# Designs tried in a protein design run: peptides against a protein of PDB entry 2AKA. Part 169

Target 1, 299 residues: chain A of PDB entry 2AKA
Amino acid sequence: MEDLIPLVNRLQDAFSAIGQNADLDLPQIAVVGGQSAGKSSVLENFVGRDFLPRGSGIVTRRPLVLQLVNSTTEYAEFLHCKGKKFTDFEEVRLEIEAETDRVTGTNKGISPVPINLRVYSPHVLNLTLVDLPGMTKVPVGDQPPDIEFQIRDMLMQFVTKENCLILAVSPANSDLANSDALKIAKEVDPQGQRTIGVITKLDLMDEGTDARDVLENKLLPLRRGYIGVVNRSQKDIDGKKDITAALAAERKFFLSHPSYRHLADRMGTPYLQKVLNQQLTNHIRDTLPGLRNKLQSQL

## One batch from the design tools (peptide; made by RFdiffusion4, then SolubleMPNN)

Design b2_p24_6_s3 (from b2_p24_6, 11 letters changed)
Fold by OpenDDE base, seed 3:
Parts: structure tokens; C-alpha cells; sequence
Structure b2_p24_6_s3 (fold): chain B 299 residues (1-299), chain A 24 residues (1-24)
């Protein structure tokens, strides 16, 4: 059975040409979470490269359709500059920043127009994610006073779609009951049918506290459950700590932690990637017949 | 017309969906 995800990538590229006027929802995973929740670190850990914009405040200012494709070669391509292959992932970061600024200007505003990035790598599973701007309540720099609502409205354009799965990223070192990601997910998916929980920063929890009840799906149950991950610290990122070493440290963390050892085989970035690949593949298979019928009714 | 262009794009999407479903 061929992997359905690369074929759906072609469908997404074609759908991007139709624009927002189409009453169609492609099977996809939208990534949601507050600012500094660790979304960018999760995505970079899948690729094994530093390639996303970094900084204070809102880093992602346009939706990023990130198409990961398992390949014997390693390179990236943008839909907006077809035929150019990027082998330096710092150039990928710079292109995301430049293309963002081209549309939003230099005022750190947001735009609902996606950037489409495809990454070929021997180190990835086939997986497509839509990285969305981080939820914030505080404007920074030249951001408009209503930036919170602009971001929320942008997120709603994705997460309200029936065929959209939601990757809700929440930091463990904050009150999970107050997670922005879980709140927005519950608003549009009250039965928890479309939501996958990711718990970051498990290594930054206070001594004597743990997220065991959340990870065991006992505190805030989701049908698709929760997966804990340990990302590189900001110090590790600044020190250019290798992602392979970070993944080994993540595995060691779960295996050595008294509260998580029994869950260790169902935790960590590699397991998350596998689960997302499987869930997206199954979701594509289940939703495409209905999408075809809808398209045919419009012809 | 804009409508004809939209129909063309939908036809392309339909072909891609058929390709995906046939590859299962």
C-alpha cells in the first residue's frame, strides 16, 4: 500500500491555487498552541534541522504547510519558488522570513495566506502539518492591539473544518487546565474526536510534580490521547546542541523518570511522528471519498 | 470566467483524489 500522504501533498498544492473561496476541507493536521509552547521545536525535531524562524513574540506569522517526505536525499522546496532546491536549512529559515515579510510587511503583522514548504529527508516519516501562529494576549513591537483576535480568527479558519485534526501543544510547566491549545480544541471539538495532545517541557516541571495523569489520559481525556515530548532547551538551541543528541536525551528522560518510565515506549518525538503518520494516513483514507463526492457536486 | 477557472481547478482536484484512492 502506497503512502497516501505524498499524494495528498499534491492535492494541497492544487487546492492552494483555488484560494479561500472553496468550501472544501482537506484532511490535515493543524498545530495549535500558545507562544513558547514548543511547537517550532517539535517540528524541527521531526526534520532534525534548525529551519524555522526564531525570536521573541510571534515567530510564525503565516500558516506554514510543512510537508515532510521520506526520501534518499535531503532538501527543501517552496511552492512559491518552484524549481529551487534548498540544501542549507538556514537558507530555508531565511526564505520563510523573507516570504513572510513580503506579505505582512515589517510590522510583524499576520496573514492567513499559507507558505507551502516541502522537506525531503531520509530522517523523516511522511507527514504534513499546518503550523499556525502561536496564541498570544500581549501585542509585541508594532503588532496591532487586536492581534490576539486576529490570530484566533486565523486559527478558526483551520480548526473548525471537519477534516482537520488538531495537534494541541501544551507546556507541562504551566497549568494544563488553562492551556490555550486545549481550550481552542475543546471549543471546536467538544467530544475530543479530532484532537491529539502534545505535552512539552516535562523536564521543566517543579520537583515533586508530574504530568502522569494527563499522559495516562485521566485528567482531560482525548480519544486520540496525549504524547509527552522533551525538546531542546533554549540554552541547548543557542549552543547548537545536535538534535540526535537531544532525541537520545529525551529517551533517557522518560526511561529514568519514576512517573514516566512505564509510558516511555509511548512517549517522545519519534513515537509522536509515527502516531501522526498513522493517524493522518487513516484520516485521509476515511475522508477522501466524501471530499470526492463534494467536488463532483461542484462540477 | 472565474467560474470556469474554478471548475477547472475542481476537476484537477478530483483527478488527484481518484489517483489517491486508486493507489490504496
Amino acid sequence: as target 1 above (299 residues)
Amino acid sequence: SELEELRKLFAELDELINEILASQ
Scores: peptide ipSAE 0.079, ipTM 0.700, DockQ to the pose 0.087
Fold by OpenDDE base, seed 5:
Structure b2_p24_6_s3 (fold): chain B 299 residues (1-299), chain A 24 residues (1-24)
Amino acid sequence: as target 1 above (299 residues)
Amino acid sequence: SELEELRKLFAELDELINEILASQ
């Protein structure tokens, strides 16, 4: 079963060549959340490298199909520049920015056309995620006043698909009842069957408050549950704090916190990565027979 | 033709799905 995800990556690459007009729901995980919810930090923690665009406002402006592949070597490849191996992850960041700007221009607009990035690493589990633009209500720069709705429409193209799992990323230091990620997930998955909750910024909650009820799946129940994570702070990122050190600090946080200690073995970025690998693998297995039948009916 | 290219791509996708199912 461990080899299903790499094979689906080939399927996804072939499907990308057909274009958006194909009525095929590939098994995938879409990552959704508000701006500054911590989505980019979660993805970078999986790779153990800084490689995603950073900044204020809408950072992700195109869907990023991130294909993580366990390998003995560490490098990245883009579908749009086949044969070029990137070993410097800063160059990966620059290529994402350049390829984004090539399609959207300099006006900070968005495009529904995905960027396909494959990362080979000994430090990753096999996992494919679709990173989507962060939900926002405030246009920045030359963005159109309806940018909120454009982002929402783009997200809906992914999250409405039956075979799409939803990784809903919400910050704990904000009102979780008002989480953009959980709102959109509830809209398209009202029974909570396709949604995995991620709670970030647990270390930034006010003293005397905790997200225990959410993490125990008691407040807003999801069939696939919630996983808490602790990402690097913006100060830590700017200070170039090592991701490995941050992962150790995350483990220590859960083990030492009175509200989370009993959950510590089911929390943190490494556990999240494992759960996502397992859930995606099982989801692929369950959906492939239906996909085969659908393809055969179109041929 | 565009239709022939599409059929070729769907055939490739079907083959890939069969490979995945056989690997289960």
Scores: peptide ipSAE 0.096, ipTM 0.726, DockQ to the pose 0.087
Fold by OpenDDE base, seed 4:
Structure b2_p24_6_s3 (fold): chain B 299 residues (1-299), chain A 24 residues (1-24)
Amino acid sequence: as target 1 above (299 residues)
Amino acid sequence: SELEELRKLFAELDELINEILASQ
């Protein structure tokens, strides 16, 4: 069943190469969330490497189609740099930045043109995610005043597609009712059929507060539920705390927390990765008949 | 050609879909 994801990845690459990506509602997971919601950290935790651009404000400025492929070897490849294997993930980060700047310029503008990155690793499950620009209300650099709406419009191009699952990333230390991720998800998925909730920053909640009701799917019910994660702090990132140690700390957090202990086996980054792999695989299977019909009509 | 590659991928997809549908 895991072979479905690589097959769809090949189709996605082929369509991207011929410029027809816009016409095909390929099964995918779009990652949405406000700036600093922890999206990049979640993705890096899947890979076990630091490879995404970092900074204040808007970091992802082009859609990043991140294709994780389980492999015996560890390396990355870009669709725009065919044949070049990256084994240094710092070079991957630099290439994302360079390729972003090549299209958007130095003004920190956005572009809807995806970057396609494939990561082969023994530490990943087969999984394709589309990392989207973080929702923001505050322009940075030379961004236009309407950057909020430009980002929103870009996100809508993905999340309105019926075959798009939505990974809604929300920080627990903020009012979840005001989550940008959940708001946009609710707009395009009012029945909560396509949305997977990720709750970050559970370790940063005020003393005496918890997100138990959210994680138990009681507060804002989603059919696909919620998964809590604990990412590295900015201090941990700056201190070069390895992701493996962070994942161990995350496990310890859930096991030791009175409000989350009973959920611990259904929380954390490894569980999230597993769930996303399974949900994407199942979603591909469910959508394949429709995709076949559409493809046949275009041949 | 890119078109030939795409056709091949579509054929592979069609075959896989048929296998899945037949297994249900």
Scores: peptide ipSAE 0.094, ipTM 0.726, DockQ to the pose 0.050
Fold by OpenDDE base, seed 2:
Structure b2_p24_6_s3 (fold): chain B 299 residues (1-299), chain A 24 residues (1-24)
Amino acid sequence: as target 1 above (299 residues)
Amino acid sequence: SELEELRKLFAELDELINEILASQ
C-alpha cells in the first residue's frame, strides 16, 4: 500500500506531459484558504525547508502540485526541467518564481497551468498536495479587477472533482463562521465528506479565547474533523528560524495550553502529515476501480 | 513513447489493484 501514492504521482506526471491534466480526476488533496491563512507555512513545515515564494498580496499565482516522497536523500525536481536535481531549496523558490513569471507575465496575473514539484526527503511521508492561490477580494498592483472571480474559478476546477479531498485552512484569530476556506468547501461538499479542516494561528487568539469547540468538531462538524497547527510568525520566517525548532515550539504550545492539552496528541504539523498520508492512501484505494475503468476507456 | 510509458504505468496500477482486491 505504501507505493500507491508514488504510482498515482507517476500517472499524474505522464498525463501532464500529454496535456490531459485538466481532464483527470485523480485522487488528490487541494489546499484552499484566504490570503495569509497560513497555507504556505503548513506546506513548508511538512518539508522542513523554506522553498515557497513569499511576499505581499497573492503569492501563489499558479497551482503547485507538491509531491512529497519519502527517500534516503533530500532533493527536489520539477516536471518542466527533468533531470535537474535541486539540493538548495532557495533555488527551488527562485525556480517557482521564474516559472510563474514566465507564464503569468509581470502583471501578477494568475494561470490555471500547474507547476509540478517533487520533493524527495527522509523527513516526509508520501503525500501529494495541490497548493492553490489564496482567495482575496482586493486586487493588488496590476491585477485585473475581477481577480477574485478568476481565483474562484481556478479553485473550482480542482475542488468540484469527486476524487479531490479539500484541505480547508482557516486562521483561528478570525471569525471562523466567515472563513473563505470553509465557505467554498461547504459549497462543493455540503455534507462535509471530502473536507479536512486545518486551524492555524491558534497562538494569536485573544487572551481568554480558544478554538476548543472547533477542534473538538462541535461547532462546524466535518466527517474528517479538524487539526490545529502553530506556524512560525512572520518575524520568525524573516529571521530564518529553524523549522525543527518551530515544530518543537508547536508541541509545547498544545501541551501547555489548558484548552488544548487533552487534544495535543491529535494536533500539530507531524500529526496532520500522518493523517493526510493515511487519508490520501485510503482515498486512492477506494477510487482505484473507477480510475481503472476511466484509464481503460482512454487507452 | 509517452503512450507506451502510460500503458506500462497502467499495467502496474492494474496489478496493484488486483493485489489489494485479493487481500480484502
Scores: peptide ipSAE 0.087, ipTM 0.715, DockQ to the pose 0.049

Design b2_p24_6_s4 (from b2_p24_6, 10 letters changed)
Fold by OpenDDE base, seed 1:
Structure b2_p24_6_s4 (fold): chain B 299 residues (1-299), chain A 24 residues (1-24)
Amino acid sequence: as target 1 above (299 residues)
Amino acid sequence: SEKEELEKLKAELDKLIEEILASL
């Protein structure tokens, strides 16, 4: 079953070559969340490398189709740079920044045109995610005053599709009832059928508070539930703290926390990666027959 | 034509979906 994801990656690459003229609802997981919700850190923790753009404000400005492929070797490839293997993940980051700026210009605008990145690694499960721009309420720098709505409209192009699963990333140190990720997910998936909740920043909650009721799926129930994660702090990232050490610290956090100890085997980045691999594989199996029929009806 | 290229790519996609379905 794990081999379905690499096969669908070839389908996705071929679809990307058709461009906007094909209305195919491919089975996919779109990642949504507010700025600084921890989306990029979750994705980097899957790879075990620093490779995503960093900064204040809107960092992701184009959709990033991130195709993780389990392999004996570690390297990255871009669909726009066929045949070039990247082994330095700093060069991967720089290529994302350069390719983003090539299309959006220097004004920090956004574009709906995806960047397709494939990462081969022994440290990943087969998994494809579409990282989307972080939702914002305040334009920064030379951003247009309507940037909030431009981002929302871009996200809606992905999350409104029936075959799109939604990875809703919300920080625990903010009011979850007001989560931008959960709001947009509820708008397009009111019954919570397609949404997977990720709760970040559990280590940054006020003393005497916890997200237990959320993680137990009691507060804002999703059919697919919630998974808590602990990302590296900005200080840890700036200090180049090893991701493997951060994953060990995450495991220790859940095991030692009175409110989360009983959930610890169903929490953390490794468990999230496993769940997403399984859910995507099953979703592919369930949706491909309908996708074939739709495609054949358009020929 | 752009239309013929699009139809060719759709046919390639259909074939790939069939290959995936056959592997299930």
Scores: peptide ipSAE 0.148, ipTM 0.739, DockQ to the pose 0.086
Fold by OpenDDE base, seed 2:
Order: structure tokens, then sequence, then C-alpha cells
Structure b2_p24_6_s4 (fold): chain B 299 residues (1-299), chain A 24 residues (1-24)
């Protein structure tokens, strides 16, 4: 059987090219979370490269459709500049920034028009994610005062779709009961059928506290459960700490921590990537009959 | 054309669905 994720990626690109991208409920995973929740760091850890915009406030200002493809070669390609292969991931970051600014201007506004980025790598599993703007209540720079609601409306265009899975990213060093990611997921998925929980910043929790009850799926149960991860610190990012070394440190964190040691084989970024690949593949299989019927009605 | 490519992808998808349904 051919790999289903690359086939759905080809459909997604074809529909984007003909301007029908908004009407197609393709099986996908939308990434949601507050600003500074660690979403971009999770995505970069899958690729093993620094390539996403960085900064204060709203960094992601357009949806980023990130198509990871397992390959013998390492390069990136954008749908808006077909045939250009990027081998320097700093140039990938600069292209995301330039293409964002071309549409949104200098006011740090947002646009619902996706950027489509495909990354070929020997270090990835086949996986498609939609990175969405971080939820915020505070406008930055020349952003409109209603930016919170504009972001919310943009997120709702993705997460309300029946075939959309939700990757809800929450920091452990904040009140998880008040997580913006878990709140929006519960609003559109009240039975927790489409939501996967990611808990970041487990290494930044107060001494004598842990997220064990959340990670064991006992506090706020999701059918698809929770996965804990440890991202690089801001100091590690600024110091250009290697992502491979950071993934080894993450594994050591879970194995050495008394509260997480028994969960260590079901935690960390490599396990998260495997689970997401498997869940997306199964979800595509389950939605294929409905997708066939939709394609027949639109052509 | 983009339309012809989409029709090819539709045919490929139809074949994969048939293979999946036959394996259930």
Amino acid sequence: as target 1 above (299 residues)
Amino acid sequence: SEKEELEKLKAELDKLIEEILASL
C-alpha cells in the first residue's frame, strides 16, 4: 500500500494551486497554543533545524502548512516558488518572513492565506501539520486592537473541520486548567476525540511540582492522551545548541525524573513524531471514503 | 494542466480506496 500522507499532500497542493484550498476538509493536524507555549520549537525539533521565525509577540502571522517527507536528501521547497530547493534553513526562515510581510505589511497584522512548505529529510517521518498563530490577548506594535479575535476566527476555520485533528500545546509551568490550547480544543471537540495534548516546559516547573496526573491522562482526559516534551531553552537557541544534543538531553530528563521515569518510553519529541505519523495515517484511512465523494462532487 | 493532474490524483485515490476496502 502506498504511503497515504504523501498522496494527501499532493491533493492539498493541487487544490491550493486552483484556489479551492478553503473548501476542502482534508485530513490534517492543526497546531494550537498560546504565545510562547513552545509550538515552533516542537516543529523545529521534528526537522532537526532552526527554520521558523523567532521574536517577541505574534511570530506566526499566517498558517504554515508544514509537509514533512522522509527522503534520502535534505532540502525544503515552497509551493509559492516551485522548483527552488533550499538547503540552508536560515534561507527558509527568511523566505517565511519575507512571504509573510509581503501579504501582511509592516503593521504585524495576520492573514488567513497559508504558506505551504515541504521539507524533505532523512530525519523525519511523513507528517503534515498546520502551524497556526499563537493565541494572545495583548496587541504588539501596530497590531489592531481586535487581534485576539482575528486569531481566534482564523483558528476556528481549521479546528471546526471534522477531519482536522488538534495538537493542543500547553506549557507545564502555567496553570494547565487555564490553557488556551485546551480551552479552544474543548470548545470544538467537547468529547476529546480529535485532540492530542502536548505538554512543554516540564523542565521549568517549580521545585516539588510535576505534571504526572496530566501525562497519565487522569486530570483532563483526552481519548488520544498527552505527550510531554522538553524543548531547548532560549539560551540554548541563542547559543545555537544542536537539536540532536537537545533530544538526548530530553531523553535523559524523562529517565532521571522520579515522577516521569515510568512514562519515559511514551514521552519526548521522537515518540510524539511517531504517534502523530501513526494517528494521521489512520485518520486518512478512516476519512478516505468521504474524501472520494467530496472530490467527485468538486470536479 | 492543474485540472488534469487533479484527475490523475483522483484516480490514484480511487485505486487506493479500493485496495484499502478489499483489505478490510
Scores: peptide ipSAE 0.071, ipTM 0.694, DockQ to the pose 0.050
Fold by OpenDDE base, seed 3:
Structure b2_p24_6_s4 (fold): chain B 299 residues (1-299), chain A 24 residues (1-24)
Amino acid sequence: as target 1 above (299 residues)
Amino acid sequence: SEKEELEKLKAELDKLIEEILASL
């Protein structure tokens, strides 16, 4: 079963090569959330490396198909530069930025054309995620005034597909009823069948408040439930705090928090990664027979 | 030709789908 994700990755790469990226309902997980919701930090915590673009405003401006592959070696490869192995994850960040700018220009515009990045690591489970631009209401810099709608339309191209699972990333220190991630998920998945909730910034909640009811799936029920995570603070990122130390701090947070201690074994980044691997594997198994029939009808 | 490349890629895709289905 662990080999299904790498096989689907090869299928995804082949489809990307023919330019049919938009028309194929491949089993995938799309990552959605508002700007600063913590999406990039969740993805970097899976890899254990700092490799995603950083900055103010919209950081992800093209869909990033992130293919994590468990391997004895650690390196990255891009589909657009086949045969080049990246061992420095800072160079991976720079390549994402350069390839983004090559297509979107310097005006911080967006493009629906994916970047395909494969990361081999002994520290990852097999997992494929599509990181999508963060939802925003305010254009920054030279962004077009309709950037909110452009992002929304781009997200809809992914999340409307029946074989797309939705990783809805919401910060706990904001009103979850107003979460952009949960709103878009509810629009395209009103029964909560395809949505997995991630609650970030649990460590930044006001004293005497907690997200217990959300994490227990009592407030806004999703069939696939919610998983809380604690990402590195911006200070920790700027201070180059080791991700291993951050994962230990996350575990300590859940174990020591009165409201979350009883949930601690079903919380945190390692548990999220395991759940996503299992959910994607099962989803591939369930959807591939139908996908084959669709593809054969188009041949 | 672009047509031949597309046909090769379709054949590769079909093979990959078969490999995946055989792994289920």
Scores: peptide ipSAE 0.152, ipTM 0.742, DockQ to the pose 0.087
Fold by OpenDDE base, seed 5:
Structure b2_p24_6_s4 (fold): chain B 299 residues (1-299), chain A 24 residues (1-24)
Amino acid sequence: as target 1 above (299 residues)
Amino acid sequence: SEKEELEKLKAELDKLIEEILASL
């Protein structure tokens, strides 16, 4: 049985080429989170490479359709520069920045026009994610004062779609009741049917506090549950700490923590990848029969 | 022509949909 995810990726690329992206309710996972919630670190941990723009403020300024494809080779390709294979992931980062600036200009504005990036790697599971701009209330640079609302409007174009799953990324060291990711998810998915919770920064919680009740799905229940992860610190990123070493440290964290040890087999980045691959595959299977009639009417 | 390219792309999309549905 051929993997459904690569076939849907080809469909997604073809629809992107005709400019009909906004009208398509393709089965996908949209990644939402506040600024500095750890979204970029989660995505980079899937690939095992540093390849996303970094900085202060709104880093992701266009939707990034990230298509992970398991393969024997490691390289990246952009839809906007077909035939160019990137083997240096720093060049991938630079291309994302350049292609972002080409459309948004230098004012740090946003655009709803996606960047389509495919990453082939032996280290990934087949998975398609749409990384969305981080929610923020604070304009940076020449951003308009209403940038918060512009970001929200952009996110709503994705997360309101019935066939969109929501990966809600929230930091544990902040008030989870005030999580921008969980708020927007609850707004568009009030029954928690389409939302997967990711809890980052579990290693940065105050001594004597834990997120056990959240991770056990007791505080803010989601049908698809919560998965805790431990990302590299900003210091570790700046110090170029190896992602493989960070994943080993994450596993050790969950196994050694008194509040999380019993959950350790259902936590961490490798488990999150497996869950997302399985959930996306099942979601494709469940949604495609209904999508067929809709797509045929739009073609 | 741009119209011919669009028709080719539509035909490719139809084929992809059929391939996906056959894989279910």
Scores: peptide ipSAE 0.161, ipTM 0.745, DockQ to the pose 0.087

Design b2_p24_7_s1 (from b2_p24_7, 11 letters changed)
Fold by OpenDDE base, seed 5:
Structure b2_p24_7_s1 (fold): chain B 299 residues (1-299), chain A 24 residues (1-24)
Amino acid sequence: as target 1 above (299 residues)
Amino acid sequence: SMAEAIAKVQALFPEIDALVAKLE
C-alpha cells in the first residue's frame, strides 16, 4: 500500500500539465483555515524546514500541492522547473514567492493555478497536502475588495469534491464556534465525514481555559476527530528556532498540561503526520477503483 | 504538449489497474 500515495502524486503531476486543476476529484487533503491559523507552520513542521512564505496578511496566494516523499536524501523539486533540485529550503521559499508573483503580479492577488512542490526527506512520511489561501475578510495592499469571495470560491473548488479530505486548522485562542475552517468544512461536509480538525495555539490559551472538550471530540464532533498541535511562536520563527527543538517542546507541553496529558499520545505534529498518512492511504484505497473508471471516461 | 500530458496519464493505467486488482 506504500505505493498508493506516489501513484496519486504522478496523477496529480500529469493532470497539472494538462491544465485540469480543480476539475479532477483526486484523493487529496485540502488544508483550510483563517489567516494566521497556523497552516504553514504545520506543514513546515512536517518537513522540519522553513520553506513557506511568511509575512503579514495573506501569504499563500496560490494552491500549493505539497507532495512529501520519504527518501534517503533531502531535496525539493518543483513541477514548473523540472530537473532543478533544491537543497537549500530558503531557495524553495524564494521560488514559491517568485512563482506566485509571476502569475498573480505584485498586487498580492490570488490565482487558482497550483504550484506543485515535491519534498524528498528522510524525516517525512509519504503525504500529499494542498495548502490553500487563508480565509480573510480584510483586503490587504492592492487586493480587490472582493478578495474574501475570491478566496472562498477557490477553496470551494477543492473542498466540494467528494474525494477531498479537509484538514481544518483552527486556533484554540479564538472562538472555535467562529472558526472559518470549521464553518467551511461544515458547509461542504455537514456530517463531518471528510474533515480532520487541527487545533493550533493551544499554548496561547488564557489561563484557566483549555480545549479538552474539543480535542476529545465532544464539542463539535468529527468522525475523524481532532488533533492538537503547538507551533513555534513568531518570535521563534524569526529567531530561526530549530523545528526539532520545537517538536520536543510540543511533546513536553502535552505531557505536562493537566488537561491534555491523557491525550498526549494522540496529539502533536508527529502523530498528526502519521494519522494523515494513514487516512490518505486508506482514502486512496477506497477511491481508487472509482477513480480508474472516471479516468477511463475522461480520456 | 497536451498530447504528451494525456500520454503520461494513460501510461499510468496499467499500474492503476494492477493496484485495483490487488485491492479487489
Scores: peptide ipSAE 0.243, ipTM 0.830, DockQ to the pose 0.772
Fold by OpenDDE base, seed 2:
Parts: C-alpha cells; structure tokens; sequence
Structure b2_p24_7_s1 (fold): chain B 299 residues (1-299), chain A 24 residues (1-24)
C-alpha cells in the first residue's frame, strides 16, 4: 500500500496542469483553523524545518498542497518551477511568498489557485495535506471588508467534497465550543465521519484547567478522534529553537502532565503524522475504485 | 497544454488499474 499516496500525488499534479475545470474529488486532507490556531507550526513540525510564511493576520493566502515524501535525500520542489531543487528551506519560504504575491498582488488578497510543494525527506512519512487560509473576521492591509466570506467560500470548495478529510486545528487556550475549525467541520460533516481534531496550545491553558475530556473524545466526539500537540512558542520560533528539541519537549510535556500522562502514547506530532498517514492511505484505498470509474467517464 | 495534461492522467490508468485489482 506504500504507493497509494504517491499515485494520488501524481494525479494531483496532472489535474493542477489541466486547471480548475478538473473538479475531481481526490482523496486528500484539508487543514482548517482560525488565525493563530497553530496550523503552520504543525506543518513545519512534520517537515522538521522552518519554511512557511510567518506574520500577523492572514499568512496563508493561497491553498498550499503540501506533498510529503519519505526519501533518503532532503529537498523541496514546486510544481510551478519544475527541475529546481531547493535544499535551503528559507528559499522555500521566500518562493511561497513570491509566488503568492505574483498572483494576489501586494494587498494581502487571497487566491483559490493552489501552490503545489513537494518535500522529500528522511524525516517524514508519505502524507499530503492542503493548508488553507486561516479563518478571520478582521481584514488586514488592503483586504476587502468581506475577506471573512471569501476565505470561507475558498474553504468550502475543499471541505464539502466527499473524499476530503478535514484536519480541524483548534487552540486549547480558547473556548473549544466556539472553535472556528470545529464549527466549519460540523457544518459540512455533521456526523463527524471525515474530521480529525488537533488540539494545539495545551501548554498555554490556565492553571487548574485541561483538555482531557476533549482528548478522550468525550466532549465533542469525532469518529476519528482528537490528537493533542505542543508547538514551539513564538519566543522559541523567534529564538530559532530547533524543532527536534521542541519535539522532545512535547513528549516530556505529555508524560509529565497529570491530566495527559495516560494518553501520552497517543499524543504529539510524531503520533499525529503516523495517524494521518494511515488515515489517508486507508481513505485512498476505499475511494480509488470509484475515482477510477469517474476518471474514465470524464476523459 | 490541455492535451498533454489529459495524456498524463491517462498514462496513470494502468497503475491505477493494477492497484485497484490488488485491493479487490
């Protein structure tokens, strides 16, 4: 089954070349969350590199199709500049910013046209994610006042598809009942069949509070459950704290916390990667026969 | 071109068929 995710990656690349008219419901995982929910940090922790744009407000302004491929070598490639291998992940960040600005301009506008990035690494499992713009109510820069609805409409193009799994990223230090990620997931997946919950910022919860009931799938149950993670703080990111050291600190956090120690083997970024790889592989297996038939009828 | 993109998708059919057959 090792070839299922790479096969779907090749399909994604081919359809991106055809343009927006190839509305194939490809098996994929869309990442949704409010601004500052920790989405970018989760994705960077998978790669073990700093490579995503950072800043205040809407950072992701185009869908980013992130294709992780386990390999003996470490490098990145963009679909829009084939043949160029990036080994410096700072250059990857700059290319994402440049390609975003080329299409959206300098007004911090959004575009539904994906950026396709493939990362080869010995430190990743085969996994494809679609990072989507963070949900916000506050326009920044020259963004139109209806930017909230533009983002929502863009997200709906992905999450309404039957073969789309939803990675709903919510911060623990905010009211989870009011999570933008969980709200949109419930709207398009009311039975919680396609949604995986990620709970970030567990280390930033108020003293005497915990997210145990959520992580045990007792408060807002999802068929695919919840996984807690601890990302680097903004201070750690600014200080260029090593991601490997941050992953060790995450493990220590879960093991040492009275409310989470019994869940520690089913928490953290490495476990999340494993679960997502397995979930995506199984999902492709289940959907591939139907996808083949649909492809044959449309081509 | 659109024709080239369609050809790329069609070139994947044998691999898709082989995988589907293995899964059934």
Amino acid sequence: as target 1 above (299 residues)
Amino acid sequence: SMAEAIAKVQALFPEIDALVAKLE
Scores: peptide ipSAE 0.257, ipTM 0.842, DockQ to the pose 0.752
Fold by OpenDDE base, seed 3:
Structure b2_p24_7_s1 (fold): chain B 299 residues (1-299), chain A 24 residues (1-24)
Amino acid sequence: as target 1 above (299 residues)
Amino acid sequence: SMAEAIAKVQALFPEIDALVAKLE
C-alpha cells in the first residue's frame, strides 16, 4: 500500500493539465479553515521547514497541492517549473508568491488554478494535501467586495467531491460552534463521514478552560475524530524558532496539561501526520477501483 | 493540452490495474 499515494500524485499531476473545469474526483484531503486558524503552520510543521507565504489577510490565494514524499534527499519541485530542484525553502516560498502573483496580479485576487508543489524529505510521511484559501468576511487592499463568496465558491469546488476528505482546522481559542471550517464541513458532509478535525491554539486558551470535550469527540462528534496540535506562535515564527524544538514543546504541552495528558499519545503534529497518511492511504484503497472505472468511461 | 493529459492518465492505467488487483 506504500505506493498508493505516489500513484495518486501522478494522477493529480496528469489531471492538472486538463484545467480547472475538469470534473475530477481524486481521493484527496482538502484543508479548510478561517484566516489565522493555523493551517499554514500545520503544513510547515509536517515538512519541518518555513516555506509558505505569510502575512495578514488572505495569504493562500490559489489552491496549493502539497505532495509530501518520503525520500532520502530533501528538496522541492513545482509542476510549473519541471526540472528545477529547490533546496532552499525560502526560494520555495518566493516561487509560490511569484506564481500566485503571475495569475492573480497585484490586487490580491484569487484563482482556482492550483499550484502543484512536491516536497521530498526524509522527515515526512507520504501525504498529499490541498491547502485552500482561508475563509474571510472582510476584503483587504484591492480585493473585490465579494471575495468571501469567491473563496467559498472555490472551496466548494473541492469539498463537495465525494472522494475529498476535509481537514477542518479550527482554533481552540475561538468558539468552536462558530468555526468556519466546521460549518463548511457540516454543510457538505452533514454526517461527518469525510471530516477530520484539527484543533489549533490549545496553548492560547484562557486559564481554566480547555478543549477536552472536543478532543474526546463528545461535543461535536466526527466519525474520524479530532486531533489537537500546538503550532509555533507568530513570535516564534518571526524569531525563526526551530520546528523540531516546537514539536518537542508541543509534546510537553500535552503531557503536562491536566486536561490533555490522557490524550497525549493521540495528539500533536507527528500523530496527525500518521493519521492523515493512514486515512489517505485507506481512502485511496477504497476509492481506486471506482476511480479506475470512472476514468475508463470518461477518457 | 487535453490530449496530452489524457495520454498521461492512460499511461498510468497498467499501474492502477495492478494495484487494484492487489487490493481486491
Scores: peptide ipSAE 0.244, ipTM 0.837, DockQ to the pose 0.759
Fold by OpenDDE base, seed 4:
Structure b2_p24_7_s1 (fold): chain B 299 residues (1-299), chain A 24 residues (1-24)
Amino acid sequence: as target 1 above (299 residues)
Amino acid sequence: SMAEAIAKVQALFPEIDALVAKLE
């Protein structure tokens, strides 16, 4: 079971090299959410490093295939620059930005061509995620006026596939009924079979309000449930607050909050990582026989 | 190259087959 995710990673790398990633329904988790929903922060919290582009508007402009691999060493590798080991995660961020700009230009356009990033770390569980551009309705800079639809079309290429799990990231301080992530998930997964809900910004909710009903899977039920997380504030990110300290604060938040204390052991970033690892592993197990048959027919 | 990529995929088939056999 422990080798399932690494095996699929090797398949994913091989298919990326031939440009057929779109044609194969590989078992994977696509990360979807509106702009500023906290997607990048969730992913960085998994790694324990700041390594994703940050900013206003559309930050992720290409799919980022993020392959987390548990290892005794900590470094990153890109598929497009084989043999280069990145130990400085700031350089990882810069490489993502440079590689994005190389393909999309400076107009802040998007490209469906993935960036493949593998991160080896003692702080991660084996987990592969596809970070997708944040959904937006407002073009920024020199973006084409139809950028919203371009992003949507790109997302649909992933989330419509039957073997794609959907990590729907929604902020708690916004109306969850209007969550872009949950909306797109419901469109392609109306029965909520493939969707895992992540609720961010629980610490930013108005006093006297909580997301207990959502987290208890009572409001908008998903088969795979919801997990609440508390990310670093933008101020904390800009100040380079230590992620380990932020994870401790997250734990404290859930334990001390009257509405969430009883859920605390099933909340937070570490629990989310565990759940995603298990969900992906099980999903690969269930889909691998069919995938093998499909591979034989296509190659 | 495309040929190299295909070869890499094909090289994984024995491992996939072994895993599938364990799952069935």
Scores: peptide ipSAE 0.246, ipTM 0.833, DockQ to the pose 0.760

